# Peptides against a protein of PDB entry 7AE7: the designs that were tried, part 258

Target 1, 321 residues: chain A of PDB entry 7AE7
Amino acid sequence: KVYKDLREFLEVLEQEGQLIRVKEEVNPEPDIAAAGRAAANLGKNQPAVFFEKIKGYKYSVVTNVHGSWQNHALMLGLDKNTSTKDQFYELNRRWDKFPVPPNVVKREAAPCKENVIDKDINLFEILPLYRINEQDGGFYISKASVVTADPEYPDDFNKLNVGTYRIQVKDRDRVGIQALAMHDIAVQLEKAEAENKPLPIAITIGNNPLVTFMASTPVGYNQNEYEFVGALQDGVPMDIVKSDLYDHLYVPAGSEVVLEGHIIPRVRTVEGPFGEFPGSYSGARLQCEVKIDRITHRTNPIFENLYLGIPWTEIDYLMAL

## One batch from the design tools (peptide; made by RFdiffusion4, then SolubleMPNN)

Design b2_p26_8_s4 (from b2_p26_8, 18 letters changed)
Fold by OpenDDE base, seed 1:
Structure b2_p26_8_s4 (fold): chain B 321 residues (1-321), chain A 26 residues (1-26)
Amino acid sequence: as target 1 above (321 residues)
Amino acid sequence: MEKELEELRKKIEAENQARVAAAEAA
């Protein structure tokens, strides 16, 4: 089975008993994090947790989408009881199908384009923001697939990067992003900053689960994560659409939310701390800052965010394959 | 840096709290 978007995957998770719906209104804090931890304690078959109503917010949150081997099997379109060994075998078999070029769809065919916000941008109106960990320095967007390109080769699709980065909300229209030197985004940013130019960026939230998986998987600088998504879909291309602000950036057609903007050149602002692992906080750091210039989103967008809990975090599953 | 972080946290947290409070008053 292949998924076009997060919603199709969530439907399958629910059908397979791998999704819990919290239908009662919850507080953003501490209830989202607490309920996530409680769900993780139910055993090895950790379901996704879908919060339908969040006090003070209009939209929903889903966590722990990748938080079990069952969910990983389902992501690959396998039986939920497929062994980890067989999942690895199938992943490796499909990996050899790279590259599988994506389909570029028209703007009118892309669900992520259903709604547009181009003025008075306020992230809090679109995303039910909460602290993932009690000691976090602020609100994080932790499962975004961030799209950037090489500013020297903007039309080279092989250099289009889709990565997962630590993103802290800084203001209604600003986020901090951690661009580590080992990440392709850091190479691209260095080139932009050398000329004191902004780096175009699209931060995509609530994607096809294989996009989120590949965005968390290191690939070569001249390899496109979307072409791996097609490989992992056993040769079925994924659907992408051109960003609204940039001709050279393509986003998943089915994204729940797309934040389009730019990394401000040669600006570093305080970010952190974030509890990446239970009991381990990365300290405050100076990080890049993104100005959000445009938002596109699906009607009733779902905020997919990271679950961090004991004994296994969602990161452990995203990095284990 | 620690002071700036605390100020940022307070600013963003206040936005969240205001939304929650508005929903409680409705």
Scores: peptide ipSAE 0.187, ipTM 0.785, DockQ to the pose 0.107
Fold by OpenDDE base, seed 4:
Structure b2_p26_8_s4 (fold): chain B 321 residues (1-321), chain A 26 residues (1-26)
Amino acid sequence: as target 1 above (321 residues)
Amino acid sequence: MEKELEELRKKIEAENQARVAAAEAA
């Protein structure tokens, strides 16, 4: 099975008994994080948790989408009871199919383009934001696939980067982004900042599960994550669409929300703290700031966010490969 | 719902500003 978007994957998770649907209205805090912890306590077969109604918000949240070996097997289109060994074997077999170039679809064929917001941008109207941990310095977007390009080689598709970065909401139309020196985005930002230019960016939320997986998987600077997604789809190309603001940025056609904007050159603002693990917080640091200039989104967008809990976090399954 | 959202947004904004200010003062 290949998934075009998050929704097709959530449908399969629900059919396979790997998704809990919370239908009652919950508070953003502490109920979302508490329900995630409760789901983690169900054992090794941790389900995704889908919140249909959140007090003060219009749209839904899903967490723990990648939070088990069963969910990981289903992501690969395998039987949910496929052994970890066999999952790794299949992953490695498919990895050798790289590169599988994506299909560029027309704007009219891309679900992420159903709605547009280009004025009076307010992230709180689109995303049900909450604190993952009680001591977090703010509201985090933790499972975004962030798209950037090399400013010197904007038309080189092999240098298009799709990465996962810690993103803190700063204002209605601004987010902080943690771009570490080891990340490809940091190389691209350095080039832009050398000329005091903005770095174009697209922050994509609620993707097909293999996009999220590959965005969290280190690849070479001259390797495109979308071409690995096609490989992991056993040779089936994924669908991408051109961003609205930038001709050189492509986003997953099925993204629930796309935040298009720019990293402000040579600006640093306080980001953090963030509880990566219970009782362990990264210190507050000066990080980059993104201005959001345009939003595109699916009708009734689903906010996919990271679950962080004990003993196993969702990040353990995303990064353990 | 709009009123509740606006109240929540104001609370969130105030909390974020306070945390940012505390981190900048440290």
Scores: peptide ipSAE 0.052, ipTM 0.687, DockQ to the pose 0.508
Fold by OpenDDE base, seed 2:
Structure b2_p26_8_s4 (fold): chain B 321 residues (1-321), chain A 26 residues (1-26)
Amino acid sequence: as target 1 above (321 residues)
Amino acid sequence: MEKELEELRKKIEAENQARVAAAEAA
């Protein structure tokens, strides 16, 4: 099975008994993290947790979407009981189909374009933000697929990068992003900052699970993650759409939320601390700042966020494949 | 809901200000 978006995957997870739906109103803190820990304690088949109602927020949260080998098997369209060995075999078989170019769909055909916010931007109205860890220095977006291009080669689709980075909410229309020197985004940012230019960015939330998987998987600087998604879909192209602000940035057509903006050149602001693991916090650091200039989103957008409540975190599964 | 959203915004703003102040004092 191939999934167009997060919603089609969540439906399959629910049908397969790999999703818990919480219908009661929860407090963002501590209930989301508490429910995540509770779900992790249900055994080896760690389900996704879907919170329909968050106190103080209009929209829903889902966590632990990639939090088990069963969820990874289902992501590949396999039986949920497929062994890790057989999942790796199938992954490698499909990897050899690279490149599979994506389909560029029209704006009117892209679910991520159903709603637009271009003034008075407030991330708190769109995302049910909460502290993931008790000692976090703020609210994090920890499972976004971030789209950037090479500023010297903006039309080179092979240099279009889709990566996962730690993002802290700084203000209603500002986020901090951790761009480490080993990441492709850091190379692109260095080029922009050398000329004192903004780096265009699209931060996409709530994607097709293979997009999130590939955004967390290291690839070559001249390889496009969307072309690997098509390969992992056994040769079925994924659907992408042009961003609203930038002709050279393409986002998943099915994204729940797209934050379009720019990295402010040569500006660094305090980011962190963040608990990468229970009891393990990275210190506060000076990191890049993004101005959000436009939001597009699906009607009733689902905020997909990472679960970090146990030593085998969702990120460990994303990095293990 | 709007009041709770405003309280959450104020909370994150206060946390961010405290972190900036701590980094400037270090």
Scores: peptide ipSAE 0.015, ipTM 0.338, DockQ to the pose 0.322; fails the geometry check
Fold by OpenDDE base, seed 3:
Structure b2_p26_8_s4 (fold): chain B 321 residues (1-321), chain A 26 residues (1-26)
Amino acid sequence: as target 1 above (321 residues)
Amino acid sequence: MEKELEELRKKIEAENQARVAAAEAA
């Protein structure tokens, strides 16, 4: 089975008993994080947790989408009880199908383009923001697939990078991003900052689960993550669409929310702390800042965010494959 | 709720700025 978007995957998770739906109104803090921890205590077969109503917000949150081996099997379109060994075998078999080029769809065919915000941008109107951990220095977007390109080779599709980075909300229309030297985005940013130019960026939220998986999987600088998604879909191309602001950036056609903007050159602002692991916090540091210039989103967008809990985090599952 | 979250954010950011400044001065 192949999924076009997050919604098709959530439907399968629910059918397979791998999603808990919370229908009652919850507070963003501490209820989202507390319910996630409670779900983790149900055993090794941790379900996703879908919050339909968050006090003070219009839209929903889902967490722990990749939070179990059952969810990973379903992501690959396998039986939920497929052994870890057989999941690895199938993953490796499909990996050899690289490259599988994506389909570029028209703007009118892309669900992520259903709604547009190009003025008076306010992230709190679109995303139910909350602290993931009690001691976090702010509100984090921890499961975004971030799209950037090489500013020297903007038309080279093989250099288009889709990565996962720690993102802190800084204002209604600004986010901090942790671009470490080991990430491909840091190479691209260095080139832009050398010329004192902004780096174009698209921060995509709520994707096909294989996009999120590949964005968390290191690949070569000259390898496109979308072509691996097609390989992991057993040779079925994924659908991408051109961004609204930039001709050279392509986003998943089915994204729930797309934040389009730019990294401000040579500006660094306070970011963190963040509890990346249970009981472990990174210090606050000066990091890059993104100005958000345009938002596109699906009607009733779902905010997919990371679950952090004991004994096994969602990050551990994303990195284990 | 948005106003409360914004006030919380601003409070936390101010605290983080003070911590970073103290670390740079040491």
Scores: peptide ipSAE 0.114, ipTM 0.651, DockQ to the pose 0.128

## One batch from the design tools (peptide; made by RFdiffusion4, then SolubleMPNN)

Design b2_p27_1_s1 (from b2_p27_1, 13 letters changed)
Fold by OpenDDE base, seed 5:
Structure b2_p27_1_s1 (fold): chain B 321 residues (1-321), chain A 27 residues (1-27)
Amino acid sequence: as target 1 above (321 residues)
Amino acid sequence: SEELKKIEEENKERNKEAEEAFLKSLE
């Protein structure tokens, strides 16, 4: 099976008994994190947890979407009981289908374009933000697929980067991003900053699960993650759409939320503290600052966020493949 | 130090109560 968006995947997770739906109103803190921990402890099959109602917010949250081998099997369109060995075999078999170019759809055909916010941007009105750990110094967006291009070769689709980065909310229309030297975004940012220019960016939230997987999987600088998504879909192209602000940036057509903006050149701000592991906080780090200039989103957008819990984090599954 | 410890204990208790409440909602 191939999924067009997060919603089709969540439906399958629910049908397969790999999603818990919380229908009662919860407090963002501590209930979301507590429910995630409790769900993770119910058994070896760590389900996704979908919160329909969050106090003080309009929209829903889903966590732990990639949090089990069963969910990974389903992501690949396999039986949920497919062994890890057979999942790896199938992943490798499909990897050899690279490249599978995506379909570029019209703006009118892209669900991520249903609503637009271009004035008085407030991230708290669109995303039900919460602290994953009580001691976190702020709100994080941890499962975003961040789209950037090479500013020297903006029309080279092979240099379009889709990556996962730790994003801290700084203000209503500002976020901090960790762009480390090992990330392709850091190469692109260095080129922009050399000329004291902003780097165009699209931060996409709530994607096709294979987009999130590939954004967390290191690939070559001249390899497009969307072409690997098509390979992992067993040769079925994924759908992408042009960003509203930038002709050279393409986002998943089915994204729940797209934050379009720019990295401010040569500005660094303090991030954290962040609980990278239970009971372990990273020191303060200097992060890049992003200004959000436009938001597009689906009607009733779902905020997909990372589950950080014991004994296994969702990151452990995303990095283990 | 004592105030931080109190906050940590209160947070731990709230987290435990929230976990128990969630588990009960599944029954």
Scores: peptide ipSAE 0.267, ipTM 0.788, DockQ to the pose 0.026
Fold by OpenDDE base, seed 4:
Structure b2_p27_1_s1 (fold): chain B 321 residues (1-321), chain A 27 residues (1-27)
Amino acid sequence: as target 1 above (321 residues)
Amino acid sequence: SEELKKIEEENKERNKEAEEAFLKSLE
């Protein structure tokens, strides 16, 4: 099976008993993180947890989407009981199909374009933000697929980067992003900053699970993650759509939320403390600052966020490949 | 500080109560 979006995947997870639906209103803190920990302890299959109602927010949250080998098998469109060995074999077999170019769909055909916010942007009205760890210095967006391009070669689709970065919410229309020197985004940002220019960016939330997977998987600088998504879909192209602000940035057509904006050149701000692991906090780091200029989103957008808990984090499954 | 330890203990207790509440909602 191939998934067009997060919603189709969540439906399959629910059908397969790999999703817990919480229908009652919860408090963002501590209930979301607590439910994730509790769900991780219910058994080896570590289901996703979908919160329909969150106090003080309009929209839903889902966590732990990639949090098990069963969910990983289902992501590949395999039986949930497929062995890790067979999943790895199938992944490698499909990887050899690279490149599979994506389909560019019309704006009117892209679910991520159903609603537009271009004035009075407030991230808290769109995303039910919460602290994952109580000692976190702020709210994080942990499962975004961030789209950037090479500013010297903006029309080179092979240099389009889709990566996962730690994003801290700084203000209603501002986020901090960690661009490490080893990330393709850092190379692209360095080029933009050399000319004191903003770097165009699209932060996409709630994607096809293979997009999230590939955004977390290191690839070559001249390799497009969307072409790997098509390979991992066994040769079925994924659907992408042009961003509203930038002709050279393409986002997944089915994204729940797209934050379009720019990295402000030569500005660095302090990241709040973040609990990477339970009881382990990384020190404060310098982050780039992103201004959000436009939001597009599906009606009733689902905020997909990372579960960070014991004994296994969702990151462990995203990186175990 | 003793105050930080107290806050950490109170937070652990709240987290435990929230986990128990979630588990109970699944019954």
Scores: peptide ipSAE 0.256, ipTM 0.772, DockQ to the pose 0.026
Fold by OpenDDE base, seed 3:
Structure b2_p27_1_s1 (fold): chain B 321 residues (1-321), chain A 27 residues (1-27)
Amino acid sequence: as target 1 above (321 residues)
Amino acid sequence: SEELKKIEEENKERNKEAEEAFLKSLE
């Protein structure tokens, strides 16, 4: 089975008993994080948790989408009871199908383009933001697939990077992004900053689960994560669409929310702290600042965010490969 | 400080109550 978007995957998770739907209104803090921890402690079959109603917000949140081996099997379109060994075997078999080029769809065919915000941008109107950890220095977007390109080779699709980075909300239209030296985005940013130019960026939220998986999986600088998604879909291309602001940036056609903007050159602002692991906080650092210039989103967008809990975090499953 | 310890204890209690409330909602 292949999924076009997060919604198709969530439907399958629910059908397979791997999603808990919370229909009652919850407080964003502490209820979301507490429910995630409780769900993680229910046993080996850690379900996703979908919150339909969040106090003070219009839209829903889903957490722990990748939080179990059952969810990982379903992501690959396998039986939920497929052994970890067989999942790895199948993953490796499909990996050898790289590259599988994506389909570029028309703007009118892309669900992520259903709504546009290009003025008076307020992230809090679109994303039901909450503190993931009690000691977090702010609100984080922790499960975004961030799209950037090489400023020297903007038309080289093989250098298009889709990565996962820690993103702190700084203002209504601004986020801090942690670009570490080992990340492909840091190479691209260095090139842009050398010329004192902005780096174009698209921060995509609520994707096809294989996009999120590949964005969390290190690949070569000259390898496109979307072409691996097609490989992991057993040779079925994924659908991408051109960004609204940039001809050279492509986003998943089915993204729930797309934040388009730019990294401001040579600007650094305080970011953090963030609790990456239970009891482990990365200190406050000077990080890059992104200005959001445009938002596109699906009607009633789902905010997919990372679950951080004990004993296993969702990141452990995303990085276990 | 004693005040920080109190805040930490209150947060632990709130978290425990929220976890228990969620678990009860699944029964």
Scores: peptide ipSAE 0.279, ipTM 0.789, DockQ to the pose 0.026
Fold by OpenDDE base, seed 1:
Structure b2_p27_1_s1 (fold): chain B 321 residues (1-321), chain A 27 residues (1-27)
Amino acid sequence: as target 1 above (321 residues)
Amino acid sequence: SEELKKIEEENKERNKEAEEAFLKSLE
């Protein structure tokens, strides 16, 4: 089975008993994080948790989407009871199908384009933001697939990078992004900053689960994550669409929310602390600043965010590959 | 130190109450 978007995957998770739906209104803090911890303790299967109603917000949250081996099997379109060994063999078999080029769809065919916000941008109106950990220095977007390109080779599709980075909300239209030197985005940013130019960026939220997976999986600088998504879909291309602001950036057609903007050159702001692991916080650091210039989103967008808890974090499953 | 400890205890209690409320919503 192949998924076009997060919603098709959540439907399967629910059908397979791998999603808990919370219909009652919850407080964003501490209820979301508490429910995630409680759900992780209910059994070995660690279901996703979908919160339909968040107090003070219009839209829903889902967490722990990748938080189990059962969910990982389902992501690959396998039986949920497929062994970790067999999942790994199937993953490797499909990996050898790289590259599988994506389909570029028209703007009118892309669900992520259903709604546009191009003025008076307020991230709090579109995302039900909450602190994942009580000691977090702010609100984080932790499962975004961030799209950037090489500013020297903007038309080289093989240099289009889709990565996962720690993103802290700083203001209504500003986020901090952690671009470490080991990340492809850091190479691209260095080139832009050398010329004192902004780096174009699209921060995509609520994707096809294989996009989120590949964005968390290191690949070569000249390899496109979307072409691996097609490989992991057993040769079925994924659908992408051109960003609204940039001709050279492509986003998943089915994204729940797309934040389009730019990294401000040579600006660094304080970010953190963030609880990367239970009981472990990264210190405050100077991070890059992104200005959000445009938002596109699906009607009633779902905010997919990371679960961090005991015994296993969702990161452990995203990185265990 | 005592004030920090009190805040940590209050946070633990709130987290526990929220976990219990979630579990109860599943029953």
Scores: peptide ipSAE 0.265, ipTM 0.779, DockQ to the pose 0.026

